# Ledger of designs, part 187: peptides against a protein of PDB entry 4GXB

Target 1, 277 residues: chain A of PDB entry 4GXB
Amino acid sequence: VPTEEVSLEVLLSNGQKVLVNVLTSDQTEDVLEAVAAKLDLPDDLIGYFSLFLVREKEDGAFSFVRKLQEFELPYVSVTSLRSQEYKIVLRKSYWDSAYDDDVMENRVGLNLLYAQTVSDIERGWILVTKEQHRQLKSLQEKVSKKEFLRLAQTLRHYGYLRFDACVADFPEKDCPVVVSAGNSELSLQLRLPGQQLREGSFRVTRMRCWRVTSSVPLPSGSTSSPGRGRGEVRLELAFEYLMSKDRLQWVTITSPQAIMMSICLQSMVDELMVKKS

## One batch from the design tools (peptide; made by RFdiffusion4, then SolubleMPNN)

Design b2_p27_1_s1 (from b2_p27_1, 8 letters changed)
Fold by OpenDDE base, seed 4:
Structure b2_p27_1_s1 (fold): chain B 277 residues (1-277), chain A 27 residues (1-27)
Amino acid sequence: as target 1 above (277 residues)
Amino acid sequence: MLQEILERLAAGEPLDVTVENPVFDPN
């Protein structure tokens, strides 16, 4: 792609559009810096955020595809998909809520966290009780962003990324699950017909390794599920988990977001390594 | 590793990547 100046749209979690003028050849960090400048985010806070490639669903929800990597060209990455449903989103890129304290000290950082948190609650990524929801709405009406965030930090799955419904082989084969990543774990939520919601928590520190695989489904003669056209790549994330003392078991998640899940795992591991250091 | 993943996916090549976890605690 020839180097040209272009207008690139980057969305905040709440759908707010940030337009930046960049070069088609600008790498992820260059674009991130441009977005930060447009928002008046201080340079020392840029590292707390990342750009993500997402697919916007019909309901306006975002399905995260991947974190844009350092070597990527965001303009090319998003436009090469030739679909308007793909967007670039700015989001915080750390897991430990303790880092919120650093970001919240700045007005722009505070606003970004607030907007993200509101969106995550509205999307059901952060789980709230009725009473908690009432309290959050009250704080939102008062525009008390700091207090809103402090309350939100105590909520279940605060800071988690929620993935689209997918399939896992745990606890049983072909179980429909909703996977969420956060707090150094993968949470697998399962709701079987007539049963209560069950959650399996898989801590990253108990994963010996993880594996990402892709395969082309064999034309299984069974015509059953109409939607997966011939030739769709099946992606899987598997991890070897320490279930008990000296007992390792593989858990496999089948999801188009397997790559994003693996990115989350690596990101959580990286953060843990920094903390140990 | 992620670069390899993205390149293979773009090329339509099969992906099989295993990552060892440095923070694994067997205790």
Scores: peptide ipSAE 0.600, ipTM 0.937, DockQ to the pose 0.801
Fold by OpenDDE base, seed 5:
Structure b2_p27_1_s1 (fold): chain B 277 residues (1-277), chain A 27 residues (1-27)
Amino acid sequence: as target 1 above (277 residues)
Amino acid sequence: MLQEILERLAAGEPLDVTVENPVFDPN
């Protein structure tokens, strides 16, 4: 792609549009800096955020595809897909809520965290009780952003990324599950027919390894899953998990977001390594 | 590793990547 100046749209978690003028040859960090400048986010807080490639669903929700890497050209990455449903989103890129304290010290950082948190609650990524929801709404009406975030930090799945419904082979083969990544774990929620909601928590520190694979399913007349055309690439994320003392078991998740899940795992591992050093 | 994943996907090549976890605690 020839180098030229373009207007690039970057969305916040709440769908707010940020337009920046960049070069088609600008790398991810260059675009991120441009977005930060547009928002008046200070340089020392840029590292707490990343750009993500997402697919916007019909209801306006975002399905995360991947985090844009340092070597990528965001304009090229999004436009090469040749579909308007793909967007670039700015989101915080750390897992430990302790880092919120650094970001919240700045007005712009506070606003970004607030907008993201409100969106995550509205989308059901953060789990709230009726009473908690009432309290959050009250704080939102008062525009008490700091207090809102402090309460939100105590909520279940705060800071988690929720994926689209998919399939896993745990606890049984072909189980429908909702996967969420956060707090150094993968949470798998499932509801089997006639059963209560079950949740499996898989801590990253108990994963020996993980594996990402792709395959092309054979045309079978009966297995047209709604929305997947014949011949669509099947992605899987598998991890070998320490279920009990000296007992390792593979768990496999079949999802078009398997790549994003693996990125989350790596990101959580990286953060843990930094804390360990 | 992620770069390899992205390159293979872009090329339409089959993907099979395993990552060893350095923070794995067997205890």
Scores: peptide ipSAE 0.601, ipTM 0.936, DockQ to the pose 0.768
Fold by OpenDDE base, seed 1:
Order: C-alpha cells, then sequence, then structure tokens
Structure b2_p27_1_s1 (fold): chain B 277 residues (1-277), chain A 27 residues (1-27)
C-alpha cells in the first residue's frame, strides 16, 4: 500500500469516536500515539493502553478479535477485512487494578477508565448486585468518577474481558460456556439445562501450557451451527490444567475468539513475569 | 508467535501452536 495520509477512526469502549490523521504506513505504536495526542493523554500513560481489532455486533457490542501487534499497520489491518463491522478500539491493556492508581492521577486517564468501566458494567462484563448497581448509579449521577472506580474495583470480574458464548468440553462435552479473562485466570461460566449457574475458575499459574489449533470442518451432513458457513475455520484453545496434585487434564474451548483468548493468557503471564522480577 | 498464527490463518494453513507457561507452579 502506498504511503498516504488517511483519516482513521478509533473507538473508545463506550463507542465514542476518535478521528486521527495518520499515514497508511504507521505502525500500531504510531497510531496509538496519535490517538493519545488527540485525547491529550500524557506520553507516560500511553503504555497502559492498547489498540484492539473488534467486530461490532448488531447490538453495538464488541467482539474482540485480537490486540493489534507492534508490527501491524492498523489502517491496513482494519481496511483489508473489507467489512464495516470491524473497528479499532482503545482499551486499557493491564490486568492488575493497582495500575489504575497511576492512570487515575491524570484527568484524561481517569475519564478513559471511567468510560470503560461504565461500558463494561452496562454490557454485563462486570457483575453487580442490585444494591451495588444502585450505588454505582448514584455515583454516576454525582459525576464522582474516582469514587465510582473505587467501588467498581471491588466488583466481581472488574478488569475482566468477556468473550462471546462458546463451547467447552468441561465439565462435560459440548458444554455451552461464557469465558472471561482477568485476574490471572480464565473464568468459565456455564448453565446446563435444569441446573444453576456454575463457574469454573482456571488460574493461569496452574496451566502448564496452552494450545491454539485451527481446523476446517469436514462437510459432515450434520447441521452446522447456523452461524458457521461451510468452510469456516474452527478455532480451539486448549490448556493443560493442574486439577489436583500431580493430576493434569486438558480443557478445550471451541471459539472464534480462541486467538484473543490466547493473547489474554500470554498478556497475563507477561504481567506476572514482570511482577516476579 | 502471534505473527506466525496470523500468517498461517491468512494463508488458510492449519494452525497448531503450543505455548509453555513460564509461570506454571506445580505446587
Amino acid sequence: as target 1 above (277 residues)
Amino acid sequence: MLQEILERLAAGEPLDVTVENPVFDPN
């Protein structure tokens, strides 16, 4: 692609649009810096955020495809898909809520975290009780962003990334699950027919390894799930988990977001490695 | 690793990548 100046739209988690002028040859960091400049985010806070490729659903929700990598050209990455449903989103890229303290010290950083948190609650990524919801609403009405975030930090699945409903082979084969990544774990929520909601927590420190695979479904006459056309690539994330002392078991998740899940795992591992050093 | 994943997917090639976890604690 020839080097040209173009206008690129980057969305915040709440759907707010940020328009930046960049070169088609600008890499991810260049675009991120442009977005930061447009938002008046200080340079020292840029590292707390990343650009993500997402697919916008009909209801306006985002399905995360991947974190844009350093070597990527965001303009090319999004436009090459030739579909308007794909967007670039700015989101915080750390897991430990302790880093919120650094970001919240700046007005722009505070606003970004606030907008993201509000959106995550509205989307049901952060789980709230009725009483907590009332408290949050009150704080929102008062426009007390810091207090709102402090309360939100105590909520279940704060800082988690929630994925689209998918299938796992745990605890049984072909179990419908909702996967969330955060706090150095994968949370698998499942509801079996006639049963209560169950949650399986898989800590990353108990994963020996993980595996990403792709396959082309054989044209078996079985009713392909309505959303996967003939010839679509099936993606799976498997991880070998320490279930008990000296007992390892593979857990496999079948999801179009398997790559994004693996990115989250790697990111959580990387953050843990930094803390150990 | 991710670059390889993306390249293989773009090429329609089968993917099979395993990552060992350096923070695995067997205790």
Scores: peptide ipSAE 0.600, ipTM 0.936, DockQ to the pose 0.817
Fold by OpenDDE base, seed 2:
Structure b2_p27_1_s1 (fold): chain B 277 residues (1-277), chain A 27 residues (1-27)
Amino acid sequence: as target 1 above (277 residues)
Amino acid sequence: MLQEILERLAAGEPLDVTVENPVFDPN
């Protein structure tokens, strides 16, 4: 792609549009810096955020495709898909809520976290009780962003990324699940027929390894998950998990977001590694 | 690793990548 100046739209979690002028050849960090500058986000806080490629659903929700990597050209990455459904989103990229303290010290950072958190709650990524919801709404009405975030930090799945409904082979084969990544774990929520909602927590520290695979479905394989066109690549994320002492078991998630899930795993691992050093 | 993943996907090549977890605690 020839180097040209272009206007690139980057969305916040709440759908707010940030327009930046960049070069088509600008790498992810360059674009991120441009976005930060546009938002007046201090340089020292840029590292707490990343750009993500997402697919906007019909309801306006975002399906995360991947974190844009340092080698990528965001403009090219998004435009090459030739679909208006794909967007670039700015989101915080750390997992430990303790880092919120650093970000919240700045007005812009605070606003970004607030907007993201509000969006995550609205999307049901953060699980909220009725009473908590009332409290959050009250704080939102008062525009008490700090207090809102402090309360939100205590909520279940705060800071998690929620994926689209998919399929896992745990606890049963072909089990519909909703996967969320956060707090150094993968949470698998499932509802089996006639059963209550169950959640399996898979801590990253108990994963020996993970594996990402792709396959082309055989024509005869009728298990077309709804919405997968004929010939779509099937992606899977598998991880070998320590179920009990000296007992490792593979868990496999079949999802178009398998790559994003793996990115999350790596990101969580990286953060844990930093904390250990 | 991700570069490889993206490259292979773009090429329509099969993907099979395993990552060992350095923070794995077997205890």
Scores: peptide ipSAE 0.602, ipTM 0.936, DockQ to the pose 0.822

Design b2_p27_1_s2 (from b2_p27_1, 9 letters changed)
Fold by OpenDDE base, seed 5:
Structure b2_p27_1_s2 (fold): chain B 277 residues (1-277), chain A 27 residues (1-27)
Amino acid sequence: as target 1 above (277 residues)
Amino acid sequence: MMEEILERLRAGEPLDVTVENPVFNPD
């Protein structure tokens, strides 16, 4: 692609549009810096955020496809898909809520976290009780952003990224699950007909390894993924998990977001490595 | 690794990548 100046739209989690002028040849970091500059986010806070490729659903929700990598050209990456459903989203890219303290010290950072958190609650990524929701709404009405975030930080799945409904082979084959990544774990939520909600928590520290694979589904395959035609690439994330002492078991998730899940795993591992050192 | 993943996906080539977890703690 020839190098040209273009206007690129980057969305915040709440759908707010940020327009930046960049070169088609600008890499991810260049675009991120442009977005930061547009928002007046300080340079020292840029590292707390990343650009993500997402697919915007009809309801306005975002299905995260992957984090844009350093070597990528965001303009090319998004436009090459030839679909208006694909967007670039700015989101925080750390897991430990302790880092919120650094970001919240800045007005722009605070606003970004606030907007993201509000959106995550509205989308059901963060789980809230009725009473908690009332409290959050009260704080929102008062525009008490710091207090809102402090309360939100205590909520279930705060800081998690929620994936679209998919299929896993745990606890049984072809189980419909909702996967969320956060707090150094993958949470698998399962609700079978007539049964209570079940949640499996898979801590990354108990994963020996993980594996990402792609395949073409066989015609005889019993698992039909919604929206996937025959011959469409099937992505899977598998991880070998320490279920009990000296007992490792593979768990496999079949999802179009398997790549994003693996990115989350790596990111959580990286963050843990920093804390360990 | 991610570069390889993306290249293979774009090329329509099969993907099979395993990552060993350095923070795995069996204890």
Scores: peptide ipSAE 0.625, ipTM 0.947, DockQ to the pose 0.770
Fold by OpenDDE base, seed 3:
Structure b2_p27_1_s2 (fold): chain B 277 residues (1-277), chain A 27 residues (1-27)
Amino acid sequence: as target 1 above (277 residues)
Amino acid sequence: MMEEILERLRAGEPLDVTVENPVFNPD
């Protein structure tokens, strides 16, 4: 693609649009810096955020496709898909809520965290009780952003990314699950008809390795993902998990977001490595 | 890792990438 100046739209979690003028040849960091400048986010806080490629669903929700990598050209990455459903979203990219303290000391950082958290609650990514919901609404009406975040930090799945419903082979084959990534784990939530919600928590520190694969579904195979045609590529994330002492077991998730899940795993691992140093 | 994944996807090639976890802490 020839180098030229273009206008690129980047969305915040709440759907707010940020327009930046960039070059088609600008890499992810260049675009991120442009967005930060447009928002008046200080340079020292840029590292707490990343750009993500997402697909906007009919209800306005975002399905995260992947984090844009350093070597990518965001304009090319999004426009090459030739679909208006695909967007670039700015989101925080760390997992430990302790880093919120660094970000929320700045007005712009605070606003970004607040907008993201409100969105995550509204989308059901963060789980709340009725009482907690009432408290959050009250704080939102008062526009008490710091207090809102402090309360939100105590909530279940705060800081998690929630994926679209998919299929796993745990606890049994072809189980419909909702996967969430956060707090150095993958949470697999299962609700079978007439049964209580079950959750399996898989800590990253108990994963020996993970594997990303693609395959072409067999027409006769019972393993066809719901809603996928025979000609569609099937993506899977598998990880080898230490279930008990000396007992490793593979868990496989079939999802079009398998790549994003693997990115989350790597990101959580990277953060843990930094903490250990 | 991600560079390889994206390159193979763009090329229409099958993916099979395994990542060893450096923070794996067995009992």
Scores: peptide ipSAE 0.625, ipTM 0.948, DockQ to the pose 0.739
Fold by OpenDDE base, seed 1:
Structure b2_p27_1_s2 (fold): chain B 277 residues (1-277), chain A 27 residues (1-27)
Amino acid sequence: as target 1 above (277 residues)
Amino acid sequence: MMEEILERLRAGEPLDVTVENPVFNPD
C-alpha cells in the first residue's frame, strides 16, 4: 500500500470516537501514539493501553478479535477486512488493578479508566449486585470518578475481558459456556439445562500449556458455532490443566475468539513473569 | 508466534500452535 495520509477512527470502550490523522504505513505503536496525543495522554502512560481489533455486533457490543501486534499497520489491518463492522478500540492492557494507581494520577488516564469501567459494568462484564449497582449509579451521578473506580475495583470480574458465548468440552461435551479472562485465570460460566449457574476457575499457573488450532468443518458436519457456515474456519483453544495432584486434563474451548483468548493467556503470563523477576 | 498465526489464517492454512507456560507451577 502506498504511503498516504489517512483519517483513522479509533473507539474507546464506550464507543466514543477518536479521529487521528496517520500514515497508512504507520505501525501499531505509531497509531497508539497518535491516539494518545489526540487525547492528551502523557507518553509515560501509553504503555498501559493497547489497540484491539473488534467486531461490532448489531447491539453495539464489541467482540474482541485480537490485539493489534507491533508489526501490524492498523489502517491496513482493519480496512483489508472490507467490512464496516470491524473497528479499532483503545483499552487498558494490564491485568493487575494496582497499575490503576499510576493511570489514575493523570486526568486523561482517569477518564479513560472511568469510561471503560462504566462500559464494562453496563455490558455485564463486571458483575454487580443490586445494592452495588445503586452505589455505583450514585457515584456516577456525582461524577466522582476516583471513588467510582475504587468501588469498582472490589467487584467481581473487575478487569476481566468477557467473550461471546461459546462451547467447551468441560464439564461435559458440547457444554455452552461464557468465558472471561482476568486475574490470571480463565473463568468459565455455564448453565446446564435445569441447573443453576456454575463457574469454573482455571488459574494460568496450573496450565502446563495451551494450544490454538484451526480446522475446516466437514461438508456433512454441523458447525457448533453460531453464525458459522459450512467451510468456515473453526478455531479452538485447548489448555492442559492440573486438575489435581499429578492429574493433567485437556480442556478445549471452541470459539471464534480463540486467538484473543490465547493472547489474553500470554499477556497474563507475561505480567506474572514481570512480577516474578 | 502471533505473526505465524495471522499469516497462516490469512493464507487459509491449518493452524496448530502449542505454547508452553513458563509460569506453570504444579505445587
Scores: peptide ipSAE 0.625, ipTM 0.947, DockQ to the pose 0.784
Fold by OpenDDE base, seed 2:
Structure b2_p27_1_s2 (fold): chain B 277 residues (1-277), chain A 27 residues (1-27)
Amino acid sequence: as target 1 above (277 residues)
Amino acid sequence: MMEEILERLRAGEPLDVTVENPVFNPD
């Protein structure tokens, strides 16, 4: 692609549009810096955020496809997909809520975290009780962003990334699950017909390894998930988990977001390594 | 790893990537 100056749209979690002028040849960090500059985010806080490729659903929700890598050209990455459904989103890219303290010290950082958190609650990524929701709404009405975040930090699945409904082989074969990544774990939520919501928590520190695979479904395969056209690549994330003492078991998640899930795992691992360091 | 994944995906090639977890703690 020839190097040209272009206008690139980057969305915040709440759908707010940030337009930046970049070169088509600008790498991810260059674009991120441009976005930061546009938002007046200090340079020392840029590292707390990343750009993500997402698919915007009909309801306006974002399905995270992957984190844009350092070597990528965001403009090319998004435009090459030739679909307006694909967007670039700015989101915080750390897992430990302790890092919120650093980001919240800055007005722009605070606003970004606030907007993201509000969006995550609205989307049901962060789980709230009725009473908690009332409290959050009250704080939102008062525009008490710091207090809002402090309360939000205590909520279930704060800081988690929620994936689209998919299928896992745990606890049983072909179980419909909702996967969320956060707090150094994968949470698999399952509601079987007539049963209560069940959650499996898989801590990253108990994963020996993980595996990402792709396959082309055979045309004769009866499991036409209604939404997948014939010939779509099937992606799977598998991880070998220490279920009990000296008992390792593979858990496999079949999801178009398997790549993103693996990125989350790697990111959580990386963060844990930094903390040990 | 991610570069390889993206390259293969773009090429329509099958993926099979395993990552060993350095923070695995069986204790």
Scores: peptide ipSAE 0.625, ipTM 0.948, DockQ to the pose 0.782

Design b2_p27_1_s3 (from b2_p27_1, 11 letters changed)
Fold by OpenDDE base, seed 1:
Structure b2_p27_1_s3 (fold): chain B 277 residues (1-277), chain A 27 residues (1-27)
Amino acid sequence: as target 1 above (277 residues)
Amino acid sequence: MLKEIDELLAKGQPLDVTFENPVFDPE
């Protein structure tokens, strides 16, 4: 692609549009810096955020496809898909809420975290009780962003990324689940017919390894994945988990977002390694 | 790695990638 100046739209978690003028040859970091400059985000806080490729669903929700890598050209990555449903989103990219303290010291950083958190609550990614919701709304009405975030940090699944409904082979074969990644774990929420909501927590420190696979369904086979036709690529994420002492078991998730889940696992592992060093 | 994955997927070739976890704690 010839080097040209172009206008690129980057969305915040709440759907706010940030328009930046970049070169088609600008890499992910270049675009991220342009977005930061547009927002007046200090350079020392850029590293707390990343650009993500997402698919905007009909209801306006975002389905995360992948994190844009350093070698990528964001303009090319998004435009090459030739679909308006694909967007670039800016989001915080760390998992430990302790890093919020660094980001919150800056007005722009605070605003970004606040907007993201509000959006995550509205989307149901962060789980809240009725009383907690009332308290959050009160703080939101008062525009007390710091207090809002402090309360939010105590909530279930704060800082988690929620995926689209998919299927797992745990606890039963072909079990419908909602997967969320955060706090160095994968959370699998399931509701079996006639049963209450259950959650399985899989800590990354108990995963020996994980595996991403793709396959093409047989022509005669039915795709278990909603919205996938015959001949479409099926993606799976499997991880070998320490269920008990000296007992490893594979858990397999079938999802179009298997790659994104793997990216999250790697990211959580990387953060843990930094803490360990 | 991601580039390779995307390329394989685009070509309709099977993907099979395993990642070892360096922070695995067998206790």
Scores: peptide ipSAE 0.553, ipTM 0.881, DockQ to the pose 0.776
Fold by OpenDDE base, seed 2:
Order: C-alpha cells, then sequence, then structure tokens
Structure b2_p27_1_s3 (fold): chain B 277 residues (1-277), chain A 27 residues (1-27)
C-alpha cells in the first residue's frame, strides 16, 4: 500500500469516535500515539492502552478479533477486511486493577476508564446486582467518576473481556458457554436448560500450557457464522489445566475468537511475569 | 506469533500452536 495520509477512525469502548490523521504506513504504536495526542492522554499513560481489531455486531456490541500487534499497520489491518463492520477500538490493556490508580491520576485517563467501565456495565460484561446498579447510576448521574470506578472495581468481572457465546467440552461435551478473560483467569459461564448458571474459573497459574488449532470444517457444518469473510475455519483454544493435585486435564473451547482468547492468556501471563520480576 | 498465525490462516493452512506457560504453578 502506498504511503498516504489518511483519516483513521478509532473508537472508544462506548463508541465515541476519535479521528486521527495518520500515514497508511504508520505502525500500531504510531497510531496509538496519534490517538493519545488527540485525546490529550499523557505519553506516560499510553502504555496502559492498546488498539484492538473488533467486529461491530448489529446491536452495536463489539466482538474482539485480536489485539493489534506492534508490527501491524492499523489502517491496512482494518481496511483489508473490506467490511465496515470491522473497527479499531482503544481499550485499557492491563488486567490488574491496581494499575487503574496510575491511570486515574490523569483526567483523560480517568475519563477513558470511566467510559470503558460504563460501557462494560451496559453490555453486561461486568456483573451487577440491582442494588449495585442503582448505586452506579447514582454515581453516574453525579458524574463522580472516581467513586464510580472505585465501586466498579469491586464488581464481579470488572476488567474482564467477554467473548461471544461459544462451545466448550467442559463440564460436558458440546456445552454452550460464555467465556470471559480477566483477573488472570478464564471464566466459563454455562447455563444448561433447566439449570442454574454455573461458572468455571480457570486461573492462568494453573494452566500448564494452551494450544490454538484450526481445522477446515466438513461441508455439513451448519454454523455459517455470516460475518466471517474468511472461509469457515473452526478455531479451538485448548488449555491443560491442573484440576487437582497432580491431575492435569485438557479443556477445549471452540470459538472463532480462539486467537483472541490466546492473546488474552498471553497478555495475562506477561503481566504476571512483570509482577514477579 | 500473530503474524505467523495470520499467514497460516491466509494460506488456509491448519494452525497448531502450543504455548508453554512460564507462570504455571503446579503447587
Amino acid sequence: as target 1 above (277 residues)
Amino acid sequence: MLKEIDELLAKGQPLDVTFENPVFDPE
């Protein structure tokens, strides 16, 4: 692609559009810096955020495809898909809520976290009780962003990334599940017919390894996910989990977002490694 | 790693990538 100046749209979690002028040859970091500059985010806070490639659903929800890597050209990455459904989203890229303290010290950082958190609650990614929701709304009405975030930090699945409904072989074969990544774990939520909601929590520190695989589906596979311009490739994420002392078991998730899940795992691992160093 | 994955996907080649977890705690 020839190097040209282009206008690139980057979305915040709440759908707010940030337009930046960049070169088609600008790498992810360059674009991120441009977005930060546009938002007046300090340079020292840029590292707390990343750009993600997402697919916007009909309801406006975002399905995360992948985190844009350093070598990528965001303009090319999004435009090459030749679908307006694909967007670039700015989101915080750390898992430990302790880092919120650093980001919240800045007005722009605070606003970004606030907007993201509000959106995550509205999307049902963060789980709230009725009472908690009332409290959050009250704080939102008062525009008390810090207090809002402090309360939100205590909520279930705060800071988690929720994936689209998919299938896992846990606790049983072909179980419909909703996977969420956060707090150094994968949460698998399952609601079987006539049963209560069940959640399996898989801590990253208990995963010996994980594996991403792809296969070409046999023609009889009915699940034409309409939005995948890429041929019907079945993606799976498997991880070997320490279920009990000296007992490892493979858990396999079949999802178009298997790659994104793997990226999340790696990101959580990386963060844990930094904390240990 | 993602570049490799994307390349493999673009070529229609099956992926099979395993990641060892350095923070695995067997205790």
Scores: peptide ipSAE 0.551, ipTM 0.881, DockQ to the pose 0.830; fails the geometry check
Fold by OpenDDE base, seed 4:
Structure b2_p27_1_s3 (fold): chain B 277 residues (1-277), chain A 27 residues (1-27)
Amino acid sequence: as target 1 above (277 residues)
Amino acid sequence: MLKEIDELLAKGQPLDVTFENPVFDPE
């Protein structure tokens, strides 16, 4: 792609649009810096955020495709997909809520975290009770962003990334699950007919390894489920988990977002490695 | 890793990548 100056749209979690002028040849960091500059985010806080490639759903929800890597050209990455559904989103890229303290010290950082958190609650990524919702609403009405975040930090799945509904082989084969990544774990939520919501929490420290695979479904002569086109690549994320003492078991998630899940795992691992150092 | 994944996907080649977890704690 020839090097040209272009206008690139980057979205915040709440859908706010940030327009930046960049070169088509600008790498992820260059674009991130441009976004930060546009937002007046201090340089020392840039590292707490990343750019993500997402697919915008009809309801405005984001399906995360992947984190844009350093070597990528965000303009090319998004435009090459030739679909307006794909967007670039700015989001915090750390898992430990302790880092919120650093970000919250700055007005812009605070606003970004606040907007993201509000959005995550609205999207149901963060789970709230009725009472908690009332409290959050009160704080939101008062525009007490710090207090809002402090309360939010205590909520279930705060800081998690929620994936689209998919299928896992745990606890049984072909279980419909909602996977969320955060707090150094994968959470698998399952609601079977007539049963209460069940959650399996899989801590990263108990994963020996994980595997990403792709396969082309064999044209099974049987009635292809109408929704999966005969030619769609099936992606799976599997991880070997320490279920109990000396008992390792593979758990497999079938999801188009398997790659993103893997990226999350790697990111959580990386953060844990930094903490050990 | 992502580059490799993208390249493989672009070529229609099957992906099979395993990541060992350095923070795995078997207790």
Scores: peptide ipSAE 0.551, ipTM 0.883, DockQ to the pose 0.801
Fold by OpenDDE base, seed 3:
Structure b2_p27_1_s3 (fold): chain B 277 residues (1-277), chain A 27 residues (1-27)
Amino acid sequence: as target 1 above (277 residues)
Amino acid sequence: MLKEIDELLAKGQPLDVTFENPVFDPE
């Protein structure tokens, strides 16, 4: 693609649009810096955020495709897909909520965290009780952003990324699950017909390894993945998990977001490594 | 890593990548 000046739209979690003028040859960091400048986010806080490629659903929800890598060209990455459903989104990119303290000391950082958290609650990514919901609404009406975040930090799945409904082979084959990544774990939520919601938590420190695979389903094979045609590429994330002492077991998730899940795992691992150093 | 994955997918090549976890704790 020839180098030229273009206008690029970047969305916040709440759907707010940020327009930046960039070059088609600008890499992810260049675009991120442009967005930060447009928002008046200080340079020392840029590292707490990343750009993500997402698919916007009809209901306005975001399906995360991948985190844009350092050497990618965001303009090319999004426009090459030739679909208006694909967007670039700015989101915080750390997992430990302790880092919120660094970000929320700045007005712009506080606003970004607040907007993201409100959106995550509205989308059901963060789980709330009726009482908690009432408290959150009250704080939102008062525009008490710091107090709102402090309460939100105590909520179930705060800071998690929620994926689209998919299928896993745990606890049994072809189980419909909702996967969420956060707090150095993968959470698998299972709701079988007529049964109570069950959650399996898989800590990253108990994963020996993980694997991403692609395959083409055979026409004669059972379509185990809801909504996928027989001719579509099947993506899977598998991880070898320490279930008990000296007992490793593979867990496999079949999802179009398998790559994004792998990126989340790597990101959580990287953060844990930094903490250990 | 991601670039390699995208390139393989674009070429219609099967993807099979394994990542070892350096923070794995076998207890």
Scores: peptide ipSAE 0.553, ipTM 0.882, DockQ to the pose 0.753

